# Ledger of designs, part 78: peptides against a protein of PDB entry 7AL2

Target 1, 85 residues: chain A of PDB entry 7AL2
Amino acid sequence: YEIMLIRPKTIDDINYVVDQVLEESNPVILDLSFLEKESPANFKLAGEKIKQMRSNYGAEALLLSRCNDKNLIIIAPKGVSLVRK

## One batch from the design tools (peptide; made by RFdiffusion4, then SolubleMPNN)

Design b2_p25_1_s2 (from b2_p25_1, 9 letters changed)
Fold by OpenDDE base, seed 5:
Structure b2_p25_1_s2 (fold): chain B 85 residues (1-85), chain A 25 residues (1-25)
Amino acid sequence: as target 1 above (85 residues)
Amino acid sequence: SAMEEESEKVAESLIEEGEKKLEEL
């Protein structure tokens, strides 16, 4: 698999994340900082999609970093385990 | 404006809720 990197800016980008996780079975490292600042509606949508992937499709998600200019999350598809040591 | 104030409050609420959810991941 591939690990995808994205800072979503649009609904299309959010859907891209969903497609990568669910259809391509690729982990995604995403930065939600743009949506958080520029589009509260799309920020909420992104959060809902992450929740749906976790709840309905066995995806895992982990907050990597939260600061003033970054909101980094990794989402792993079912079959790719996120393990903390 | 009233619209700006309301939109700001909504935005802040959504951000706070999002952050809380992410911290729980």
Scores: peptide ipSAE 0.027, ipTM 0.557, DockQ to the pose 0.075
Fold by OpenDDE base, seed 1:
Structure b2_p25_1_s2 (fold): chain B 85 residues (1-85), chain A 25 residues (1-25)
Amino acid sequence: as target 1 above (85 residues)
Amino acid sequence: SAMEEESEKVAESLIEEGEKKLEEL
């Protein structure tokens, strides 16, 4: 698999994340800071999609970094385990 | 050194943040 890096700005980007996780089985490291600031509606949508992937498809999501200009999250598809050492 | 200590603190901070499951999302 590949690890995808993205800072979503549009609904298309959100759907890209979903596609990468569910169809391509690629982990995605995403920065939600743009959506949080510029599109609260799409930020909410992104959150809902993440919840759905966790609830329905066995994806895992973990916060990597949070500050005023960063909201970094990793989403791992089913079969890719996020392991803490 | 001060730089090493700063790097260690950054690493510790990132580890701590990375251990937080995203419950709200």
Scores: peptide ipSAE 0.023, ipTM 0.488, DockQ to the pose 0.039
Fold by OpenDDE base, seed 4:
Structure b2_p25_1_s2 (fold): chain B 85 residues (1-85), chain A 25 residues (1-25)
Amino acid sequence: as target 1 above (85 residues)
Amino acid sequence: SAMEEESEKVAESLIEEGEKKLEEL
């Protein structure tokens, strides 16, 4: 698999994340800071989709970093485990 | 603010329940 890196800015970007996780089985490290600042609606949408992937598809998601200019989340598809060493 | 509270709530809710926590990058 590939690890995708993205700072989504549009709904298309959000859907791209979903496709990468669910269709391609690629982990995604995404920065939600743009959406959080510029589009509360799309930020909420992104969060809902992440929750759906967790609830319905066995994805894992962890907050990696949270500050004023970044909101980094890792999403791992089913079959890719997140391990802390 | 309400926006900050919502943002924080969303962020916290994205952490997998009952799973390990990582050190912040």
Scores: peptide ipSAE 0.030, ipTM 0.589, DockQ to the pose 0.051
Fold by OpenDDE base, seed 3:
Structure b2_p25_1_s2 (fold): chain B 85 residues (1-85), chain A 25 residues (1-25)
Amino acid sequence: as target 1 above (85 residues)
Amino acid sequence: SAMEEESEKVAESLIEEGEKKLEEL
């Protein structure tokens, strides 16, 4: 698999993340800081989709960093476990 | 602000229950 890195700016970018996790089985490292600042509605939508992937498809998600200019989340598809050593 | 509070709640809610933050990148 590949690890995807993306800072979503549009709904199309959000749907791209969903496709990568559910269809391609690729982990994604997301920076949600753009949506948080520029589109609260799309930020909320992104959060809802991540929750849906966790609840319905066995995805895992973890907050990596949160500050004024970064909101980094890793989401792993079913079959790729996030392991802390 | 109300927007900041909502944003923080959304960010925190993305984590699976019981998971902890990793070292900040």
Scores: peptide ipSAE 0.031, ipTM 0.586, DockQ to the pose 0.052

Design b2_p25_1_s3 (from b2_p25_1, 7 letters changed)
Fold by OpenDDE base, seed 3:
Structure b2_p25_1_s3 (fold): chain B 85 residues (1-85), chain A 25 residues (1-25)
Amino acid sequence: as target 1 above (85 residues)
Amino acid sequence: SEMEEESEKVAESLIEEGEKLLEEL
């Protein structure tokens, strides 16, 4: 698999994240800071999509950093485990 | 504001229970 990096700006970008996790089985590190600042509605939508992937598809999500105009989240598909050492 | 409060709650909900922020990132 590949690890995708993205700072979503549009609904299409959000759907891209969903596609990468569910269809391609790729982990995604995403920065939600743009949506949080520029589109609270799309920020909420992104959060809802991540929750749905966790609840319905066995994805795991972890907040990596929330500072300095960054809101970094990793979302891992089912079968790719996030291991804390 | 309510908008800011909602945004923060969304961010918090994205953390798996028991997980912590990686301060070095």
Scores: peptide ipSAE 0.031, ipTM 0.567, DockQ to the pose 0.052
Fold by OpenDDE base, seed 4:
Structure b2_p25_1_s3 (fold): chain B 85 residues (1-85), chain A 25 residues (1-25)
Amino acid sequence: as target 1 above (85 residues)
Amino acid sequence: SEMEEESEKVAESLIEEGEKLLEEL
């Protein structure tokens, strides 16, 4: 698989993340800080999609870093285990 | 603000659902 990195800015970007995780089985490292700042509605949508992928498709998600200019989340598709040493 | 509240809710939801913060990043 490939690890995708994206700072989503549009609904199309959010759908791209979903496609990468569910259809391509690629982990995605997201920075949600743009949506968080510019579109609370799209930020909420992104969060809902993440929760749906976790609840319905066995995806795993971890909050990597949260600050004023960064909101990093990793989403791993089912079969890719996130392990902290 | 409402925007900040939404941001906190999303982050808190992930934590409450068993996810964790990697402070080194």
Scores: peptide ipSAE 0.028, ipTM 0.571, DockQ to the pose 0.054
Fold by OpenDDE base, seed 2:
Structure b2_p25_1_s3 (fold): chain B 85 residues (1-85), chain A 25 residues (1-25)
Amino acid sequence: as target 1 above (85 residues)
Amino acid sequence: SEMEEESEKVAESLIEEGEKLLEEL
């Protein structure tokens, strides 16, 4: 698999993340800071999509870093474990 | 603010039970 890095700006980007996790089985490291600042509606949508992936498809999600200019989250598809050491 | 509260709720929901922010990043 590949690890995708993206800072979503549009609904198309959000759907790209969903596709990478669910269809391609690729982990995604995403920065939600753009959506949080520029489109609260799409930020909420992104969160809902991530919750759905966790609840319905066995994805895992971990908040990596949150500060003024970053909101980094890793989403792992089912079968790829997130392990903290 | 209400917007900040919503943002926090979304962020918290993105962490699975037993997981937390990686503060070293």
Scores: peptide ipSAE 0.031, ipTM 0.570, DockQ to the pose 0.054
Fold by OpenDDE base, seed 5:
Structure b2_p25_1_s3 (fold): chain B 85 residues (1-85), chain A 25 residues (1-25)
Amino acid sequence: as target 1 above (85 residues)
Amino acid sequence: SEMEEESEKVAESLIEEGEKLLEEL
């Protein structure tokens, strides 16, 4: 598998994340800072989709970093374990 | 604010229970 990196800006980008996790089984490192600042509606949508992937498809999600200009999340598909040492 | 409240709710939903923020990348 591949690890995808994206800073989503549109609904299409959000759907891309979903497709990567669920269809391609690729982990995604995403920065939600653009949506958080520029589109509260799409920020909420992104969060809801990530929650759905966790709840319904066995994905795992972890907040990597949160500050004024970053909101970094890793989401891993079922079968790819996120392990902290 | 409403925006802050929504942001917090979304952020909380993105972390698995018991997992912690990484301080630095």
Scores: peptide ipSAE 0.030, ipTM 0.562, DockQ to the pose 0.053

Design b2_p25_1_s4 (from b2_p25_1, 11 letters changed)
Fold by OpenDDE base, seed 1:
Structure b2_p25_1_s4 (fold): chain B 85 residues (1-85), chain A 25 residues (1-25)
Amino acid sequence: as target 1 above (85 residues)
Amino acid sequence: SAMEKESQEVADSLIEEGEKLLKEL
């Protein structure tokens, strides 16, 4: 598999993340800081999509870092385990 | 090391906060 890196800015980007996780089975590291600051509506949508993938499709999500300019989250599809050591 | 342990504790806290955030969205 591939690990996708993206800082979503549009709804198309959000849907791209969903496709990568659910259709391509690729983990995604995404930075939500742009949406959080520039589009509350799309930020909420992104969160809802992540929640749906976790609840309905067995995806896992973890916060990697949150600071002034970053909101980094990893989303792993079912079958890719996120392990903390 | 002590630094690694502290870093892991911070990481764990961020993960917990992130999970809470994701549940709230």
Scores: peptide ipSAE 0.029, ipTM 0.503, DockQ to the pose 0.073
Fold by OpenDDE base, seed 5:
Structure b2_p25_1_s4 (fold): chain B 85 residues (1-85), chain A 25 residues (1-25)
Amino acid sequence: as target 1 above (85 residues)
Amino acid sequence: SAMEKESQEVADSLIEEGEKLLKEL
């Protein structure tokens, strides 16, 4: 598999993340900081879709970094385990 | 100013909601 990196800016980008996780089975490292600053509505939408993937498809999500200009999250599809040590 | 105060309150609210969302992932 591939690990995708993206800083979503549009709904299309959000849907791209969903496609990568669910259809391609690729982990995604995404930075939500743009949406958080520029589009609260799309920020919320992104969060809802991540929760949906977790609840319905066995995806895992983990916050990697939260600071002034970064909201980094990794989303792993079912079958790719995220382990903290 | 009143405008600055209002803007800051809105910003704070949005930040809090965003952080809450992230923690719920």
Scores: peptide ipSAE 0.026, ipTM 0.487, DockQ to the pose 0.054
Fold by OpenDDE base, seed 4:
Formats: structure tokens, C-alpha cells, sequence
Structure b2_p25_1_s4 (fold): chain B 85 residues (1-85), chain A 25 residues (1-25)
């Protein structure tokens, strides 16, 4: 598999993340900082999609970094284990 | 190890900072 990196800015980007995780089974490192600042609605949507992937498809999500200019989350599809040491 | 402890401290800080975000995910 591939590890995708993206800072989503649009709904299309959010759907791309979903496709990568669920259809391609690729982990995604995603920066939500743009959405959080520029579109609270799309930020919420992204969060809902992540929650759905966790709840319905066995995906896992962990916070990697949080500050004023970045909000990094890793989303792993089912079968890829995330371990914090 | 020392490096692991340092990483854990950073991780703990990030968790605290991102608490609201984590609740939304």
C-alpha cells in the first residue's frame, strides 16, 4: 500500500481521503488545519467521515500534531495497526 | 528508553492540545 499525504481544502479532497482509506486501503496523513480555519462546516464533515470510517469500517485515527498552523491526523484502514510508543 | 520517554511526553502534550479535536473524530 501507499501512504497518502494531503491537506484537504474542498469536499472533493475529503472524499478523496475516504476513497484512499476505504477503496484503496491506503493510510492517509491528513492536515485538517485549512478546513478548521476556513470552513468549519467542511471541518465538521471531515470529522464525521473519519468517525464513520472508524465506526463502520474498522479504520483507526490518531492525532500526530496539533498547533496553530497544522492539525495532523493519521487514518489507517483496517489491517494497518497504529501504535504509539 | 530516553527517546521513547521524550516522544511520549510530546505525545501526551499533543493529546491534551487536541482533546477537542479527538472528541470530534
Amino acid sequence: as target 1 above (85 residues)
Amino acid sequence: SAMEKESQEVADSLIEEGEKLLKEL
Scores: peptide ipSAE 0.023, ipTM 0.487, DockQ to the pose 0.073
Fold by OpenDDE base, seed 2:
Structure b2_p25_1_s4 (fold): chain B 85 residues (1-85), chain A 25 residues (1-25)
Amino acid sequence: as target 1 above (85 residues)
Amino acid sequence: SAMEKESQEVADSLIEEGEKLLKEL
């Protein structure tokens, strides 16, 4: 598999993330800082999509880094394990 | 060591914030 990196800015980007996780079975490292600052509505949408992937498809999510200008989260599809040591 | 404790405290803080964020998502 591939690991995708993206800082979503549009709904199309959000849907791209969903497709990568659910259809391509690729982990995605997301920076949600743009949406959080520039589009609260799309930030909420992104969160809902992540929740849906976790609840309905067995995806996992983990915070990697959060600061003033970054909100990094990894989403892994079912079959790719995220382990904290 | 003190350095290890500091780094772990930062890590724990990120974990807690992450869990809070994920609950909100």
Scores: peptide ipSAE 0.026, ipTM 0.473, DockQ to the pose 0.062

Design b2_p25_2_s1 (from b2_p25_2, 8 letters changed)
Fold by OpenDDE base, seed 3:
Structure b2_p25_2_s1 (fold): chain B 85 residues (1-85), chain A 25 residues (1-25)
Amino acid sequence: as target 1 above (85 residues)
Amino acid sequence: SKEEEEKKKLLEEGRKILDETVDLS
C-alpha cells in the first residue's frame, strides 16, 4: 500500500481521503488545519467522515499533532495496524 | 453576527466529533 499525505481544502479533497482509505486501502496522514481555519462547515464534515470510516469500516484514527498551524491525524484502513515502539 | 456564531458552532461540533473519534498518540 501507499501512505497519502494531504491538507484538504475542499469537499473534493475530503472525498479523496475517503476514497484512499476505503477504496484503495491506503493510510492517510491528514492535516485539518486549513478547514478548521477557513471552512468550519467542511471541518465538521471531515470529522463526520472520519467517524464514519472508523465506526462502519474499522479504520483507525490517531492524533499525531495539534497546534496553531497544524492538526495532523493518521487514518489507517482496516488491516493496517498503527503501532508505537 | 449570526454567521460568525454559526461558524463557531460548527467548529465546536467538529471538534467534539474528533474528540470522540480520534485516539491520542
Scores: peptide ipSAE 0.755, ipTM 0.942, DockQ to the pose 0.914; fails the geometry check
Fold by OpenDDE base, seed 1:
Structure b2_p25_2_s1 (fold): chain B 85 residues (1-85), chain A 25 residues (1-25)
Amino acid sequence: as target 1 above (85 residues)
Amino acid sequence: SKEEEEKKKLLEEGRKILDETVDLS
């Protein structure tokens, strides 16, 4: 698989993340900082999509970094384990 | 303003969803 990196700015970008995780089975490292600053509605939507992927498809979601200018999360499809050593 | 209050609410709701959904590293 591939690891995708994206800082989503639009609903299309959010849907791209969903497609990568669910259809392509690719982990995605995403930065929600743009949505958080520029589109609160789409920020909430992104959160809802992540919740749905976990609840319905067994995806994992792990916070990598949250600070003033970054909100990094890795989303892994079912079958790809996120392991902290 | 109403718009700013709505934006604040959406951010809070989004943050709540993420806090409940995303594991901490």
Scores: peptide ipSAE 0.755, ipTM 0.941, DockQ to the pose 0.929; fails the geometry check
Fold by OpenDDE base, seed 5:
Structure b2_p25_2_s1 (fold): chain B 85 residues (1-85), chain A 25 residues (1-25)
Amino acid sequence: as target 1 above (85 residues)
Amino acid sequence: SKEEEEKKKLLEEGRKILDETVDLS
């Protein structure tokens, strides 16, 4: 599989993340900092989509980093395990 | 303003969803 990296700015970008995880079975590292700063509505929507992917499809979501400039989360499709050592 | 208040509310709601959904590393 591939690991996708994206800083979503639009609803199309959010849907792209969903497609990558659910249809392509690719983990996605996403930075939510743009949505958080520029579109609170789409920021909430992104959160809802992540929750839905976990609840309905068994995806995992892990916080990588949160700071002033970045809000990094990795989303893994079911079957790809995220392990901390 | 009402617009800024709504934006703040949406941010708080989004953060709440993420806090209960995203695991910590």
Scores: peptide ipSAE 0.754, ipTM 0.941, DockQ to the pose 0.915
Fold by OpenDDE base, seed 2:
Structure b2_p25_2_s1 (fold): chain B 85 residues (1-85), chain A 25 residues (1-25)
Amino acid sequence: as target 1 above (85 residues)
Amino acid sequence: SKEEEEKKKLLEEGRKILDETVDLS
């Protein structure tokens, strides 16, 4: 599989993340900082999509970094395990 | 303004969802 890196700016980008996780089974490193700053509505939508992927499809989501400039989360499909060492 | 208050609400709701959904590393 591939690991995708994306800082979404649009609804299309959010849907791209969903497709990568659910259809392509690729982990995604996601930076929500643009949406948080520029589109609170799409920021909430992105959160809802992450929740749905976890609740309905067994995806995992792990916070990598949260600060003024970035909000990084890794989302892994059910077949990929996130392990902390 | 009412618009800014709504945006603030959306951010808070989004943050709450993420807090409930995303594990801490």
Scores: peptide ipSAE 0.755, ipTM 0.941, DockQ to the pose 0.917

Design b2_p25_2_s2 (from b2_p25_2, 8 letters changed)
Fold by OpenDDE base, seed 4:
Structure b2_p25_2_s2 (fold): chain B 85 residues (1-85), chain A 25 residues (1-25)
Amino acid sequence: as target 1 above (85 residues)
Amino acid sequence: MEKEEEEKKLLEEGKKILEETVSRS
């Protein structure tokens, strides 16, 4: 699999993340900082999508970093284990 | 403005969703 990195700015980007996780089974490292600043509506939507992927498809979401201009989350599809050593 | 208040609400709701959804390790 591939690991995708994206800072989504549009609904299309959000849907891209969903497609990568659910259709391609690729983990995604995603930075929500743009949406948080520029589109609260899409920020909420992104959160809802992450919740849905976790609840309905067994995805795992882990916070990587939350600081000034970053809100980094890794979303792993079912079958990819996130392990902290 | 109504829009600003609504955006604030959306932001808070989004943050809440993520807090409940995203694990911290």
Scores: peptide ipSAE 0.716, ipTM 0.925, DockQ to the pose 0.914; fails the geometry check
Fold by OpenDDE base, seed 3:
Structure b2_p25_2_s2 (fold): chain B 85 residues (1-85), chain A 25 residues (1-25)
Amino acid sequence: as target 1 above (85 residues)
Amino acid sequence: MEKEEEEKKLLEEGKKILEETVSRS
């Protein structure tokens, strides 16, 4: 599989994340900082999509970093386990 | 003002969803 990196700015970007995780089975490193600052509505939507992927499809979502200019989350599909060594 | 309050609410709701959804390593 591939690991995708994206800082979504639009609904299309959010849907791209969903497609990568659910259809392509690729983990995605996601930076929500743009949506958090520029579009609260789409920020909430992104959160809802992440919740749906976890609850309904067994995806795993892990916080990588939270700071002033970054909100990094990795989303892994069910077949990929996130392990810290 | 109403728009700003609504955006604040959306942001809060989004943060709540993520808090409940995203794990910490």
Scores: peptide ipSAE 0.716, ipTM 0.925, DockQ to the pose 0.872
Fold by OpenDDE base, seed 2:
Structure b2_p25_2_s2 (fold): chain B 85 residues (1-85), chain A 25 residues (1-25)
Amino acid sequence: as target 1 above (85 residues)
Amino acid sequence: MEKEEEEKKLLEEGKKILEETVSRS
């Protein structure tokens, strides 16, 4: 599989993340900082999509980094395990 | 001001969703 890295700016980007996780079974490293600052509506939407992927499809979401200008989350599809050593 | 309050609410709701959904290692 591939690991996708994206900083979403539009709804299309959010849907791309969903497609990568659910259809392509690719983990996605997601930076929500743009949406958090520029589009609260799409920020909430992104959160809802992540919740849906976890609740309905067994995806896992893990916080990588949270600071003033960064909000990094990795979303893993059901077949990929996130392990900390 | 009304728009700003709505945006603030959306932001808070989004943060709450993520707090409940995203794990910390």
Scores: peptide ipSAE 0.717, ipTM 0.925, DockQ to the pose 0.892
Fold by OpenDDE base, seed 5:
Structure b2_p25_2_s2 (fold): chain B 85 residues (1-85), chain A 25 residues (1-25)
Amino acid sequence: as target 1 above (85 residues)
Amino acid sequence: MEKEEEEKKLLEEGKKILEETVSRS
């Protein structure tokens, strides 16, 4: 599989993330910092999509980094395990 | 000001969803 990296700016970008996880079975490293600062509505939407992927499709979401101007989360599709060394 | 308050609310709601959904290492 491939690991996708994206800093979404639009609804199309959010839906791209969903497609990568659910249809392509690719993990996604997601930076939510742009939406958090520029579009609170789409920031909330992104959160809802992540919750839905976890609850309905067995995806896993893990916080990588939370600091100024960066909000990194990895989303793994069902079948890809995230393990701390 | 009203739009700003609405955006603040949406931001807080989004943060709450992520706090409940995203795991920590």
Scores: peptide ipSAE 0.716, ipTM 0.925, DockQ to the pose 0.880

Design b2_p25_2_s3 (from b2_p25_2, 9 letters changed)
Fold by OpenDDE base, seed 5:
Structure b2_p25_2_s3 (fold): chain B 85 residues (1-85), chain A 25 residues (1-25)
Amino acid sequence: as target 1 above (85 residues)
Amino acid sequence: SEEEEKKKKLLEEGQKILDETVDKS
């Protein structure tokens, strides 16, 4: 698999994340900072999509970093385990 | 303003979903 990196700005970007996780089975490193600043509605939508992927498809999601200019989350499809040593 | 209040609410709701969904490292 590949690891995708994206800072989504539009609904199309959010749907791209969903496609990468569910259709391509690729983990995604996601930065939500743009949506937080520019589109609260799409920020909430992104959260809803992450919840749906976990609830319905067994994806995992882990916080990597949260600061003033970044909100980094890794989303892993079912079958890819996230482990901290 | 009403618009800013709505935006604030959406951010809070979105963050609540993330807090409930995303694991901490």
Scores: peptide ipSAE 0.766, ipTM 0.943, DockQ to the pose 0.901
Fold by OpenDDE base, seed 3:
Structure b2_p25_2_s3 (fold): chain B 85 residues (1-85), chain A 25 residues (1-25)
Amino acid sequence: as target 1 above (85 residues)
Amino acid sequence: SEEEEKKKKLLEEGQKILDETVDKS
């Protein structure tokens, strides 16, 4: 599999994340900082999509970093384990 | 303004969802 890195700006970008996780089975490192600043509605939508992926498809979601101008979350599809050593 | 209050609420709601959904390392 591949690991995708994206800072979504549009609904199309959000849907791209969903497709990568659910259809391509690729983990995604997601930066939500643009949506927080520029589109609160799509920020909430992104959160809802992450919740749906965890609840309905067994994805994992882990906070990597939350600081100024950065809100990094990794989303892993079911079957890919996130392990800290 | 009302517009800004709506945006603020959306951010709060979005963050609430993330807090409930995303694990912390």
Scores: peptide ipSAE 0.766, ipTM 0.943, DockQ to the pose 0.887
Fold by OpenDDE base, seed 2:
Formats: C-alpha cells, structure tokens, sequence
Structure b2_p25_2_s3 (fold): chain B 85 residues (1-85), chain A 25 residues (1-25)
C-alpha cells in the first residue's frame, strides 16, 4: 500500500481521503489545519467522515500532532495496524 | 456576530467528534 499525505482544502479533498482509506486501503496522514481556519463547516464534515470510517469500516485514527498551526491525524484502513513503540 | 458564533459552534462540534473518535498517541 501507499501512505498518502494531504492537507484538505475542499469537500473533494475530504472525499479523496475517504476513497484512499476505504477503496484503496491506503493510510492517510491528514492535516486539518486549513479547514479549521478557513471552513468550520468542512472541518466538522471531516470529523464526521473519520467517525463514519471508524464506526462502519473498522478504520483506526490516531492523533500525531495538535498545536496552533497543525492538526495531524493518521487514518488507517482495517487491514493496516497502527502500533506505538 | 451571529455568523462568527455559528462558525465557533461548528469548530466545537467538529472537535468534539474528533475527541471522541481519534486516539491520542
């Protein structure tokens, strides 16, 4: 598989993340900082999509970094395990 | 303003979803 890195700016970007996780089975490193600053509605939508992927498809989601200018989350499809050492 | 309050609420709701959904490392 591939690991995708994306800082989504639009609904199309959010849907791209969903497709990568669910259809391509690729982990995604996601930076939500743009949506937090520029589109609160799409920020909430992104959160809802992450919840749906976990609830309905067994995806995992892990916070990598949360600060003033970054909100980094890794989303892994069911076939990929996230392990902390 | 009312618009800013609505945006603030959306951010709070989004963050609440993330807090409930995303594990912390």
Amino acid sequence: as target 1 above (85 residues)
Amino acid sequence: SEEEEKKKKLLEEGQKILDETVDKS
Scores: peptide ipSAE 0.766, ipTM 0.943, DockQ to the pose 0.904
Fold by OpenDDE base, seed 1:
Order: C-alpha cells, then sequence, then structure tokens
Structure b2_p25_2_s3 (fold): chain B 85 residues (1-85), chain A 25 residues (1-25)
C-alpha cells in the first residue's frame, strides 16, 4: 500500500481521504489545520467522516500532533495496524 | 457576532467528535 499525505482544503479533499482509506486501503496522514482556520463546517464534516470510517469500516485513527498550527492525524484502513513503541 | 458564534460552535463540535474518535495515546 501507499501512505498518502494531505492537508484537506475542500469537500473533495475530504472525500479523497475517504476513498483512499476505504477503496484503496491506503493509510492517510492528514492535517486538519486548514479546515480549522478556513472552514469550520468542513472541519466538523471531516471529523464526522473519520468517525464514520471507524464505526462502519473498522478504520483506526491516531493523533500525531496537536498544537496551535497543526492537527495531524493518521487514519489506517482495516487490516493496517497502528502501533506505538 | 452570530456568524462568529456559529463558526465557534462548529469548531467545538468538530473537535469533540475528534476527541471521541481519535486515539491520543
Amino acid sequence: as target 1 above (85 residues)
Amino acid sequence: SEEEEKKKKLLEEGQKILDETVDKS
């Protein structure tokens, strides 16, 4: 698989993340900082999509970094384990 | 303003979802 990196800016970007996780089975490292600053509605939508992927498709989601200028999360599809050592 | 309050609420709701969904450990 591939590891995708994206800082989503639009709904299309959010759907791209969903497609990568669910259809391509690729982990995605995403930065939500743009949506937090520029589109609170899409920020909430992104959160809802992440929740849905976990609840309905067995995806995992792990916080990588949270600060005033970053909100980095890795989302792994079912079958790809996220492990912290 | 009303618009800013709406944006604030959306951010809070979004972050709440993430806090409940995303592993922080």
Scores: peptide ipSAE 0.766, ipTM 0.942, DockQ to the pose 0.858

